Peptides against a protein of PDB entry 6EJA. Designs and how they scored, part 137

Target 1, 276 residues: chain A of PDB entry 6EJA
Amino acid sequence: VEYMPANPVRIAFVLVVHGRASRQLQRMFKAIYHKDHFYYIHVDKRSNYLHRQVLQVSRQYSNVRVTPWRMATIWGGASLLSTYLQSMRDLLEMTDWPWDFFINLSAADYPIRTNDQLVAFLSRYRDMNFLKSHGRDNARFIRKQGLDRLFLECDAHMWRLGDRRIPEGIAVDGGSDWFLLNRRFVEYVTFSTDDLVTKMKQFYSYTLLPAESFFHTVLENSPHCDTMVDNNLRITNWNRKLGCKCQYKHIVDWCGCSPNDFKPQDFHRFQQTARP

## One batch from the design tools (peptide; made by RFdiffusion4, then SolubleMPNN)

Design b2_p22_2_s4 (from b2_p22_2, 8 letters changed)
Fold by OpenDDE base, seed 1:
Structure b2_p22_2_s4 (fold): chain B 276 residues (1-276), chain A 22 residues (1-22)
Amino acid sequence: as target 1 above (276 residues)
Amino acid sequence: STETVEDPARLAALKAARLAKL
């Protein structure tokens, strides 16, 4: 018998989407949609066709909204963090959406559990934050991520400007840019004026792939540090052969790997993994 | 991403291209 929590958590799913792959988005949406959760969708400023389609969906469901603001995001861009941070602020200001967890998703990554299992799990651990760490040497991580490098997002490109130092007294961490954050921590990140949050927001505004490290670093150096769980409960369609071709070097002054979007043929694997 | 790599050649090329457009 699956444990049914007395006070089940409600999830705010934040989707950052771009391009014209509406059918893929629809598949993902159907896979994660539940009436008790909330869906906040940001569509890239340049993706007008997709925006129109997403707006149509949002009109059909009361628990689906589209960001009234739209950013022109690029892979690895610092603006992605800005997108998440603004989305968090918006969601906190939506008093009619009593969400307990913030979860970001794309078509390349899914929760590894069924909705009921996920809700049960998060309801049991509602005071925890789920961030997957790199699990390697931290110095190597810093170097590979380019955290000791200064980047500027401009003209749809991440320009490397030079070297920088990690702020003194900060323990940097990171790994996956897919996370599950509780509302309390999101509130802290959004509204705290302490030196940590202020400095990290500034630091990561010049960071490549900021979402892979920002929340980890802030959490681990914050009063909420004891709430970290080194797991993001995700299944990722990871194909290094396809994802590690430096395909984004035209838009960032760095090479990186990315997961691939799930295709219909990939769902079999996902379903198998999602089975108890 | 689990891995990133510096590409100095690409960086140089991109910077040069940008300067040429100015």
Scores: peptide ipSAE 0.021, ipTM 0.501, DockQ to the pose 0.083; fails the geometry check
Fold by OpenDDE base, seed 2:
Structure b2_p22_2_s4 (fold): chain B 276 residues (1-276), chain A 22 residues (1-22)
Amino acid sequence: as target 1 above (276 residues)
Amino acid sequence: STETVEDPARLAALKAARLAKL
């Protein structure tokens, strides 16, 4: 039994889903659902069957909503960041949903804690932001991520257009694209008009896998930098043999790896990992 | 997680594909 905080945090879970993985989504949803939290689900524009299923779920639960807008996203696409940013704005505008933390989830990872443990932990550290860094050489990270390359998302492809420079005075960081962000920082990212946020939004609109670096970079260079915790509290199903075959070369002008969706037989593979 | 593409043939192919979309 975990200690119950006097003022428990409430979490906005954002799920970005696509394809026909309705069963997996249902398992994920059942695993993370709690009446005190909020769930905001984006379904890929091309996934109409899944969208219909998710809509049915949203009608059954008052704390579950589906994005009225839908984007067509691809692996590594800049549009994924746009999806998160728009979701954040939507969630901030939902005055009837008093959430304290933003957490993104997929079928590829789970929180390492039970709901009670997670709530207790976040309630204790409600002023912190949790992003896992790559923990390696930063220059190597930049090169591998292609952050010094300009990409354009068009026609379901990430086109490499050429070279670019990292903005001066910005310390770039990144790692996992799974994060736990407090409402205050989300407000900053969403509504700030300072040069940092403005420039980074533009910069990352032409970035491969932008969610793996955008929030890290913005946070570390912002007035909120002291709130960063190098941990995303995730269990991820990583299998290099399956996830690192340059399988996305037909979608992006770069090679990459991705975690695998959790399956019952994969339970023994649960591990906390950084996602470079 | 990404990896640098080092194959010159692949790079050439990617460039050609990009140009075809212009």
Scores: peptide ipSAE 0.026, ipTM 0.473, DockQ to the pose 0.047; fails the geometry check
Fold by OpenDDE base, seed 5:
Structure b2_p22_2_s4 (fold): chain B 276 residues (1-276), chain A 22 residues (1-22)
Amino acid sequence: as target 1 above (276 residues)
Amino acid sequence: STETVEDPARLAALKAARLAKL
């Protein structure tokens, strides 16, 4: 018998989308949609056709909104973190959307659990934050991630400018850029004026793939450090053979891997409970 | 995830290729 909370958590799903894959997005959206959750969608500034399509969807559902601002994001770009941070602020200012958890989602990553299971689980552990760590030695992680390198996002390219030092006294961590964050921690990241948050926002403005490390590092060095769970409850469609070919060298002065998009069949688990 | 490009020649080539497109 699954735990059925009296006050079930409500989730704010943040989607960052680009390109012209409107049909794919529609399929994904249908698979993850539930009336009790909230959906906040950012469409890349360059994807006008997709933006029009997403706006049409948002008009059909009261719990779906599109960001009024739009950024031009690139793979590995620092602007992706800015997108998440701004979306967090927006969501906190939406007083009519009482969400309890922030979850980022794309077609390349899917929740492991059904809606009922996810809600039950998060309702039981509503005070926790779920971030998956890299599972390697930290020094190797820093090197491979290029955290000791300075990057500048400009003209749709991540320029490697040189070397940099990790801030003294900060324990850097990271791994997956897919996370589940509770509202309390999101409030902290958004509104805190302490040196940690301020310094890390600055540091990660010049970081490659910042979402893979920013929230981990901030959480672990914050007063909320005891709320971390080393699990993001995700299934990632990862194929190293296909995803690790340095395919983004034209965008970034670095090599990286990306997960593959899920097929519609992969969303079956969430659909089973998404419709009452 | 990412990987390091340790070959200086490769790095130079990547930068040169990008700059040529500007």
Scores: peptide ipSAE 0.023, ipTM 0.496, DockQ to the pose 0.057
Fold by OpenDDE base, seed 3:
Order: C-alpha cells, then structure tokens, then sequence
Structure b2_p22_2_s4 (fold): chain B 276 residues (1-276), chain A 22 residues (1-22)
C-alpha cells in the first residue's frame, strides 16, 4: 500500500528543448504529464518549428506554459544556467502556480518512479533537495570539469581564456545536471543577495557545463546545506561510446560527455543518473 | 577528456579585451 499524503506536493517540470526533438519531447511529456503538476518549457531561439509545436501543446493544457523569452544555447554553455535561473524566477512570480518542487528534465532523463510514488516520496521529504554528486575525488572532478578554467560564451562558442582560482572557502561539488529542488531553496537562489549566491552566479557565468555543479556548490555552502540528498531519482541513457567522442570540439574549447536521447530500443539500457 | 581546440590569436584578443573589463 503506497502512502497517500494529505497535502501532496505539486511539481514544476522545466524542460529545455532544441532541434528536432519533437518526438522525444512528446514521449517525455506523455510520461510525466499530470493535471496536478506544472510544465514550463524553454525552446531554443533557433528552433522555430519545435517552438510552434510546443506552443500548440501549451494551448491544450492550462498547466503548460512556454517561456516568452528564448535563448540560443550551446552544449556546455554558461547560458544554460541562465536559462534555469530565469525559469526559476518566472515560476516564483507565477502566483497562480503553487508548486513545491522544481524538476528539470530532457529526453535523456526519466523519473525512476511513477507519479504516485514520486509525489508520495517528495511529500514525505518536502524539506529536502535532491542532487546527485559525482562520487569521485573532488580535485579530479574540478580538473576534468574545467572548473579551474575561465570560459567565455561568445559567437556560439565556449572560449577558454585561461586559468582561474576556485574562490577561497568554497567547497565545490557537482555531478549530474538533473536535480529536484524544493521551492524554499529555489527562492534562496533566486532572491538572496548574500555573498555566496552573488559570487557563485558571477563565477558560474564563466563556467563550462555550469548546471552540473552550480546548485550543488551553492547548496552545500549555504544555510540550507543540511537539506542535501545525494540522489536525483533519475534514470539516464548513458552510452559512453556514443556520448564521449568529443563531438562538441567545434563549439567548446573542451571535450566532455553528454547523455543520449532515449529511443524505444534504449529502454534496456536505463541506468541511474551518474556523471560519466 | 581534456582535449581542446583553440585559436590562439582570437583567444589572445578575447582574453585581453575581457581582462580589461574585469
């Protein structure tokens, strides 16, 4: 018998989509849609066809909205974090959407639980934040992520400008760029003017793959540090043979791995989200 | 991977310009 909470949490799902991901998006949407949740979708500025399709969906469901602003994002770009931060602000300003959790998703990342299980679980742990750490040596993580390098996003490219120092007194962490954050922490990240949030926003504006470590680092160094759970409740299609071939060298002055979009034939390869 | 692709001339120019603004 599954626990039925008296006050079930409501989830704001944020999707960042681009290119020809229409079929993948439709599959994801069908898998996660529920009338009690909210869906906020950002479509890349260059993906006009996809944008039109998503707008059609948003007109059919009152709990689905599309960002009125659109960014041109690149793989590994610092602008991805800006997209999430602006989406968080928008969602906090939507007074008619009383969401309790923020969850980002893509076609490469599915919840490991049914809606009922997810809601029951999050309702029980509504004061917690779920971020999956890399589980490796932290110094190696920093080096491999290029966190000690300064990057500039310009002309659809991530330029490596040189070396930089990690701010003193900050414990850097990271791993998965898929997270489940409670409203209270999102409010803190969005509206806090403390030194931590201010410095980290500045630091990560010049960071490669910022979403993989920004929220981890802010959370662990914040007054909310005791709310962290090292699990993001996700399954991801990690195929290293396909995702780790430096396919983005033309966009980024760094090589890295990316997850692959789920296909029907990929179901047998589902695994818990972890950094490759 | 730590492999990079760089344009030294452009990187130098961008670095100089950005450092002047920081």
Amino acid sequence: as target 1 above (276 residues)
Amino acid sequence: STETVEDPARLAALKAARLAKL
Scores: peptide ipSAE 0.019, ipTM 0.506, DockQ to the pose 0.022; fails the geometry check

Design b2_p22_3_s1 (from b2_p22_3, 9 letters changed)
Fold by OpenDDE base, seed 5:
Structure b2_p22_3_s1 (fold): chain B 276 residues (1-276), chain A 22 residues (1-22)
Amino acid sequence: as target 1 above (276 residues)
Amino acid sequence: SKEDRAALSANVPDAEITGDGD
């Protein structure tokens, strides 16, 4: 027996795609498409062929839109977080799209659960936010993620500029960069002018792999901290583990990316490139 | 708190997460 909610949640799927895997994307899109949900697609600035293909798809469905702005996103780069944050703002400004949950996807994702199952679950827990934590020693996490290092994204490369301190009084957390966030929390992240959100946006503008930690850290230190569920409930891995364990993205070793080193004094010589 | 988050996570039914039993 499947639970059928009286007021089912509507989902904003944010797809961040790149490359030329148009056939794979088309297959995934058809698998996740539903008339009651919304699909907002960002295509990497460098992927013009894919962009043309996605535009063609978007013209066929009223609940599918493509970002008018495009970023050159590298995995691990700060631009990925910017992509999510700008997408969140756009989605909140779309008054004709009454979505309840934000879910990020890539072209490689594929659902293993039905739409009804996903909607039923999220409708039951509509006041919760689902983020998976690393589950390890936090000090080790900080070191491995390079959170105590300053990075600058430039020319599709992450440059290490030196050491930095984590803001005092902030409990840093992170893990998977795949999450399910309710509209209320997205509104907070987008429009709040409190010290937490302001400082964290600044801090993570110079962070490696920011999407793996930003939303975790903001949520846990915010007035919304009691809404966190340590599970990201990816639609591709719901049956992977029994119980409360679902998909978990392993912590990335930033040393493996081998960013070029600059001296701390070089930081003032760089101006951050304007982002759309 | 961390304890509260753990409690919330623990209170999510396995059947709701996995879809089994519904």
Scores: peptide ipSAE 0.010, ipTM 0.336, DockQ to the pose 0.079; fails the geometry check
Fold by OpenDDE base, seed 4:
Structure b2_p22_3_s1 (fold): chain B 276 residues (1-276), chain A 22 residues (1-22)
Amino acid sequence: as target 1 above (276 residues)
Amino acid sequence: SKEDRAALSANVPDAEITGDGD
């Protein structure tokens, strides 16, 4: 018997999709769709066919919307963070969508919980933010992520311009770019004008893979730091053999890994994941 | 609570980071 909360949280799912991942998107959508949640989908500016398909879906469901703006994003690009930040602002301005949590998803990342379990869990911990940290040496993380390097996204490429210093007084953290953020923290990130948010937005506008570190760093250095939970409640399909070959070197002046799309045979892992 | 947060953190497998240097 699953716990049924008296005031269940409602989730804003943000999907950032591109290319010809229609089948993957359809599977993801079917897996996560619920009438009580909200779905905000950004389609890459270059993916017109996919955009048309997503628009068709959005017309069929009142709780599905597509971003009226579209960015051309690249792997590791700073524009991905911009996409999330703008999506957050949009979602906060949608007064008819009373969401409690922001969750980003891709075709390569699934929540580890069923809807009922996820809702029950988040309803119990509605004041928490769930970000998975790297769990390793932070100095090594900084080096590997290139956080001490300045990057510029231009012409569909992340150009490494040189070295930079991490802002004074900031404790950098990061890990997974998949997170569960409560509305309160999203509001803070979106509307705060304090030095932390201002500086971090500036800093991460020139950062490689910014989503893997921005929210972690902002949260942990903010007045909301006590809400941090080192858990993103996700299963990501990692396969180093397939995803860690510096395959994006032509796009970014750095090496990195990428998760693999889930296949039907991979879904069994969702059932085996332990609950907190 | 701190204890609850610690318990929550323990239930997810270690995640990999994307950055891999030069």
Scores: peptide ipSAE 0.020, ipTM 0.572, DockQ to the pose 0.741
Fold by OpenDDE base, seed 3:
Structure b2_p22_3_s1 (fold): chain B 276 residues (1-276), chain A 22 residues (1-22)
Amino acid sequence: as target 1 above (276 residues)
Amino acid sequence: SKEDRAALSANVPDAEITGDGD
């Protein structure tokens, strides 16, 4: 029997979708939908058909909204972080949506727990933030992520402009770009005017794959650092053989990997994944 | 607690990094 908290947390799910992945999105939505949670969906500016489909869904459910603004996001683009940050601001301004946690999802990343289990867990740890670190040598991580390089997103391309230095006094960290953040930390990231948040927002505006490192770095260097949990409570369909072929070299002056969309045959992996 | 965080971290596989320099 799962523990039922007296004051269960409510989750704001943020989905950033693009292309023609309507079926994948539908599967994801069905898997995560619950009447007590909130769903905020951003559709790429170039994905008009998908946008129309998502709008239809949003009209059917009162707890589903679509961003009125749309960005043209590219793989590895700094604009992805902008999308999350703007979504966070929007969600904080929605007074009729009393969410407690921010969770981003895609078709390639599923929660590893049932809704009841997830809610029970987060209700117990409502003051914590869940980000998964790379778990490797940090210097190697910096090099491989290109954090010591300056990138500019322009004309649907990430241009490598040159080298840069990591800000002094900042402990850089990162890993998964899938995270569970409590409202308090989201408020801090959104509204704080301290030197850390200000400098990191600027720094990551010129960063490749910023979502894999921004929130980790900000959290660990912030007054909220003690709330860090190295766990994102997710299963990602990561197949390096399929996702690491420098397929985005035409878009980014860098090589990288991407997780693969889940297929029905991948379902068995969800049941076998160890839970914290 | 720190112990809880450590326990949680131990039960999740390492994340894969997506970046690779040329």
Scores: peptide ipSAE 0.013, ipTM 0.452, DockQ to the pose 0.764
Fold by OpenDDE base, seed 1:
Parts: sequence; structure tokens; C-alpha cells
Structure b2_p22_3_s1 (fold): chain B 276 residues (1-276), chain A 22 residues (1-22)
Amino acid sequence: as target 1 above (276 residues)
Amino acid sequence: SKEDRAALSANVPDAEITGDGD
């Protein structure tokens, strides 16, 4: 029997999509759609066909909207963080959408809970933020992520310009770029003018894979640090042997990995993740 | 509480990172 919260949370799902994967998007949408939640979709500036398809969907559902602005995003690009930050601002300005949590999703990253379970869980822990950390050597994380390197996104490429130092007094952290953030923290990130948020926004505007570290770092160094839960409630099919081939060198001056599609033989991965 | 947060984080695999160096 699932717990039924008296005041169930409402979720703003943010999807950043590109290409021509209309069928995949439709499958995901069908899987996660609920009338009580909100869906805000950004379509890459170059993906006009997909944009038209998504617009058609948004016209059919009152709780589905498409960003009026569109960015040309690249793998690992700093613009992805800009996309999230602008989406957060937009969502906060939508007074007719009373959302409680911000959740981003991809086709390769699945929630480990049903909608009812997710809502019940988040309703119980509505004051928490859910970010999954790498949980390993932090120095290694910094090196592997290139956080001590300066990058510039220009002409659909992430250019490595040189070395840089981590800002003084900042404890850097990161891990999964799929997270669940409560509205209060999103408000802080969006509107705070304190030194932390200001410096981190500047720092991460020249950062590779910023979404895997920005929110972790800001949260852990903020007055909201005690709201962090090291759990993003996701299952991602990682296989570094298959996913780490420096396949993005043509886009970024760095090597990276990608998750793999789930296959029937990968079911054991689901058993390795305990539900909260 | 801190203990509650720790409990919520328990039995969850560490996140894999995307960056893989030079």
C-alpha cells in the first residue's frame, strides 16, 4: 500500500531534447506524463523538426510548454547549464504553475520509482534536495572533469584555453547531472546575489559538463547545505568499457563517457539500486 | 536530521562521472 500524502508535491519536469528522436520523446512523455505535473521542454535551436513536433504536443496539453528561446547546445557545453538556469527562472516566473520540485530527465536515465511512489517520497522529504555525488576521490573527480581547466564554448565547440584554480573557500563536488531540486533551492540559485552564487555562475560559464557539478557545489557551500541527500533516485546504465571512447573529441577538447541503452540482460542493474 | 539524510543515501551506488581526462 502506497502512502497518500495530504499535500502531494507537484513536479516541473524539464526536458532538454535535440535531434529527430520524436518516437523516443513520445515514449518518455507517455511514461512520465501526469495531469498534476508540469512539463517544460527545450528543443535545440538546430532541431526544427523536433521543435515542430514538440509544439504540437504542447498545444494539446495545458501543462506542457516549450521554451520560447532556444539554444544551440553541444555535448559537455557550458550552454547546458545556461539552459537549466534560464528554464528555472522561467518556471519561477510562471505563477500559474505551482510546482514544488525541479526534475530533469533523459531517455538514458530512469526514475527508480513509479509516479505515485515518487510523489509520496518527495512529499515526505519536500525540504530536501537530491543530488548524487561521485563518492570517490575528489581530486580525481576535479582532474577527470577538467574543473581545473578553463573552457570556452564557441562555434559549437568547447575550447580548452588553459589552466585555472578552483575558487578559494569552495568545496567542489559533483556526480550525476540528473537531480531533483526543491523550489526553495531553485529560487536561491536563480535570485541570490550572494558571493557564492555569483562566483559559481561565472566560474561554471567556462566549465565543461557544468550540470554534473554546479548544483552540487552551490548547494554544499550554501546556507542550504544541510538539505542535500546523496541520492538522485535514478538508474543509469553505465558501462565505461562501451561508453568511454573519447567519442566527443570533435566537439570538446576533452574526453568523456556516455551511458548506454538498457537491454534485457541489464536487469541486474535494477537490483543493485536500493529504493529509499 | 543528518542521520536521516545518511540513511536516504545508503545502498545507492555512487554516480559515474562523464569526464575522462585528456
Scores: peptide ipSAE 0.258, ipTM 0.852, DockQ to the pose 0.816

Design b2_p22_3_s2 (from b2_p22_3, 8 letters changed)
Fold by OpenDDE base, seed 3:
Parts: C-alpha cells; structure tokens; sequence
Structure b2_p22_3_s2 (fold): chain B 276 residues (1-276), chain A 22 residues (1-22)
C-alpha cells in the first residue's frame, strides 16, 4: 500500500542541459512533468538551438521557467557548481513557487519510479537531505577527485595551477553529483554567512567536479549534519534502456549514476542509511 | 581518475562524456 501524505512535498527540478538533443529532453520532460512541481531549466550559453526549444516549452507551462542567465559550462568545470548555486538563489527568490525539495537532472535522465512514490517518500522524510557518498577510502577519493589540487576554469578549460590543502577542520566527503536537498538546507547554503559556507564556496570555486563533493562536505560539517542520508534516492537513470550508461549523440551531459537508486525497500532501510 | 577524465573532456568541446564520481 502506497503512503498518501496529507501535505505532499512539492519539488523544484533543476535541469542543466546543453547540446542539440531537443527531442530527448522533451521526452524526458514530459515523463517527469507534474502540475504540482516546478521546473527550472538552465541551457548552456553555447546551446542556442536548445535554448530556443526550451523557451517554447516554458511558455506553455506556468510551472516551467528558464534561467535568464546562461553559463558556458564544461564537463568537470567549477562553473557547474555556480550554476546550481545561482539556480538555488533564484528558486528561493521565487515566492510564487513554494517548493520543498531541490532535485537536479540532466537531459539524459529518465524516470524509473512514479511521481507518487517519490512524493510519498520525500513527504515522509521532508527534513532529510539525500546525498550518496563514494563509500571508499576518503584519502584515495581526495586524490582521485583532485581535491588537493587547485584548478582555474578559463577559456572552456580547467587549468591545473598546483597543489593545495584541504581547509583545516573540514571533513571532506563526496560521491554522486545527483542529490535531493530540502529547502531548509538550500536556504542555508544560499544565505548563510558562516565560516563554513564562505570558505567552501571559495574552495570549490577552484575545484574540479565540484558538485560531486561540495554539498556533501558542506552538509556534513554544518549544523544540519544530522539530516544527512547516504542515499541520493535517484529516481532517474541515463536513458531507461541504457541504465547508467552514457550515450553520446547530439547532447553532451554530466554523466553520473547512483548505485543506490530509489526503491520501495528504501523505506525500511532508512535508519541504516541515516548519518548522525 | 576523475581528474584525468575531466581534463580530457575539457579540451574537446562537445566531446563524449564519461562516467565520473560514482
């Protein structure tokens, strides 16, 4: 029996898209669209054709908007985090969109669970944040991700400038760049002026693949650390037929996959995945 | 490594993406 919440959560879906695969994006959008949710779409500055197509969609639905600003983001670039952070700020300033959760998607994603299942689950655990950690040796993760290296994004390239140290007192974590964040935590990340948020924003502005660890690290070192769930409850995969496999055609996207996708059994395993 | 893959991807606009991070 599916849980029916009395006060169902509303989701802000943030889509970061680029390339020319308008049909694929449209298919994905139609599959995830619901009248009670909100869709905020960023189109890469270089993807003018796709931007025109997305604008057409946004004009047809009152709960679909396109970012008025556009960044030229490269894969692995620090600008991706900037895109998320700016979109979060925009969404918080949209007082007419009372969303409860932030979920990021790409054009290659496709839903593998029903909207009702997702909403029921998130409504039950509306105070939690869902991020998936790498589950490996953390020192190895730091090296593998290049977190101990300083990068500069310039001219559509990530330039390695040299070595750096992790800020003192910070426990770095990361894994999937696909996450489900509650509004309260998004507000904290967006508006907090504490030392943690300030330093991490600065640190990750020179980081390779920042979205894979920024939110993990901030959350786990913040007063909101008790809301961490080591499960991103991924509701979508790269192309339903391909699973987590990347397919390159006319769209380049941020390839990522959650090894622990959203499942009905997650209701029973919640206590095991929650972090103190 | 993720760093290596990202560096390669950054050098080729609209290049095929490879899985990283997870």
Amino acid sequence: as target 1 above (276 residues)
Amino acid sequence: SAADRAALAANVPDAEETGAGD
Scores: peptide ipSAE 0.019, ipTM 0.503, DockQ to the pose 0.056
Fold by OpenDDE base, seed 5:
Structure b2_p22_3_s2 (fold): chain B 276 residues (1-276), chain A 22 residues (1-22)
Amino acid sequence: as target 1 above (276 residues)
Amino acid sequence: SAADRAALAANVPDAEETGAGD
């Protein structure tokens, strides 16, 4: 459903980028850029060339900024969640950027929907949070994601230290690490000092692929749980390998499978998958 | 590269399609 909203939402796009693919990033950026949105870009600490290129772009647009801090992240690393959390804090402290939604992207992503469609949809559902769940047995999900295992990110490696228990009373959930979060929930995650947020931040500091589960788990166990929509806007990944291999075992004491292609039909599921 | 590997975690559309194990 597309309409002209009276008060269209403004989006903070958080881009986590790495490598030397400046042309690819430029292409993606041009595809998603709009004067009414905001773009906050984190460049991996090791990607100095890309950082210089991104800085040049940020100086040309008032609604584009680059993180002054930079993290070195690895596949499956807990540092990715830290990157998002710190970006959220930064964005909330930017009082001159009145954004309504937080959306994460990478340089290899490309939107499958128009800006107008996205804005119209989010403007209609501005009080909701869009997180896609795995949709299967939760016990299996926990096991396959290694949520019952303790990991430590150190020396550019995710070390599996041993077994752990899920905190009592917490319903763990997860799925896609692509999410659309409203400002209110981001504020809660960023500034809440309640036991849930505090413990989950600690728990997920030792979690493999934490961005796939942290926000789901926090939202569903929070006072904001009624804002959960089991869906998200899918983006095309142009540089994705498909298959199931342990090709990254040298940096992670865990095996993972590459994802399948995104489904364009996911956009139409927004209204159908809303849940309290 | 290490940077390329870092991006993989952010590009997973669904946990159902990305299994993990020992």
Scores: peptide ipSAE 0.009, ipTM 0.492, DockQ to the pose 0.147; fails the geometry check
Fold by OpenDDE base, seed 2:
Structure b2_p22_3_s2 (fold): chain B 276 residues (1-276), chain A 22 residues (1-22)
Amino acid sequence: as target 1 above (276 residues)
Amino acid sequence: SAADRAALAANVPDAEETGAGD
């Protein structure tokens, strides 16, 4: 018998989608949809067809909304962080959506547990934030992520402008760009005017792949640092051999690794992950 | 508990990585 919490958490799922992943998105949405949760979907500004499809879905469900604003996001783009931050603000301003957790999703990931398991788990740990760290040498991480480099997103390209320094006194961390954040921390990130949040927002506005380290860094240096759990509760099709190529060189002045979209051949991985 | 957290997780194994393109 699955544990049923007396006060189950409600989740705001933020879906950031682009391109032609309509079928995959539909499958994922179907898998994660529950009447007690909330779904806030951002569609890339350039993905008009997908936007129309998502709008149709949103009209069918009262707990599904589409962002009225749309950003043009690119791989590794700073605008992705902006998308999350704006979505967080929007969600906090939606007084009719009493969510407890923020979870970001894309077509490239999939839930590994049932809704009941997820809700039970998060209800038990409602005061925690779940971010997966890289677990490697931090100096190496900084170099490899290009955190010591200044980037500018312009004309659908991340331009490498030069070198920069990591802000003094800040312990930089990062890893997965998939996270589960409690409302309290989201409120802090959204509304705090302290030096940490202010500086980090500025710093990461010129950062490559900012979502992989912004929330980690802010959390670990904040008064909420004791709430961090090094776990993101996600499954992603991560194939280093396929993902670690300079395939995005045309849009980013950097080479990097990216998770792959799920393929039918990846189904066995879901089964393996689901095993206790 | 830590055990509970581990039991309910299959994390993304690796973070995205970047490298110098030039």
Scores: peptide ipSAE 0.006, ipTM 0.377, DockQ to the pose 0.370; fails the geometry check
Fold by OpenDDE base, seed 1:
Structure b2_p22_3_s2 (fold): chain B 276 residues (1-276), chain A 22 residues (1-22)
Amino acid sequence: as target 1 above (276 residues)
Amino acid sequence: SAADRAALAANVPDAEETGAGD
């Protein structure tokens, strides 16, 4: 029997989706949907068919909304961070949605745990933020992520312009771009005018794969640093053989890995990870 | 608890990796 919290947390799921994987998205949505949570969906500006489908879903559920703005979120693009930041602001302005946690998802995600398990866990640790770190040499991470390089997103491409220095006094960290953030920290990131938040927003505007490092870095250098948990509590289909190629070199001046769509043969992985 | 974190840690995906294109 799972523990039922007296004051269960409510989750704002932010879905950033693109392409034509409507069936997969629908399956994922059905798997994560609950009446007590909130779903805010951003559809890539170029994915009009998917946008129409998502709009139909949003009309059927009162706790599902679609962003009125749409960005062209290229892989590795700085605009992805902008998408998250804007969605955070929107969600904070939605006074009729009393969410406690922010969780980002893509169409290629599946839930690891049941809703009850997730809610019970987050309700117990409602004051914490869950960000998975790379867990290795930080200097190597900086180099591999290209954090010491300056990038510019333009014409659906991330252009490498040159070298840059990491700001002095900042402990840079990162890892997974999948995170669970409590409302208090989201408020801080959204509305704080301190030097940390201001400088980091500027710095990461010219960063490759900014979502893998921005929130980690801001959190660890903020007054909220003691709330960090090195765990993102999520799984994404990660096939290194397929995903860790320079397949996106045509849109970014860097090589990296990306999540892959789930296939029926990947179900065994889901079952293994879903084991209590 | 530490036990809760340990149980969930096994389900955390690997971080994305990037590298130089050359």
Scores: peptide ipSAE 0.007, ipTM 0.413, DockQ to the pose 0.383; fails the geometry check

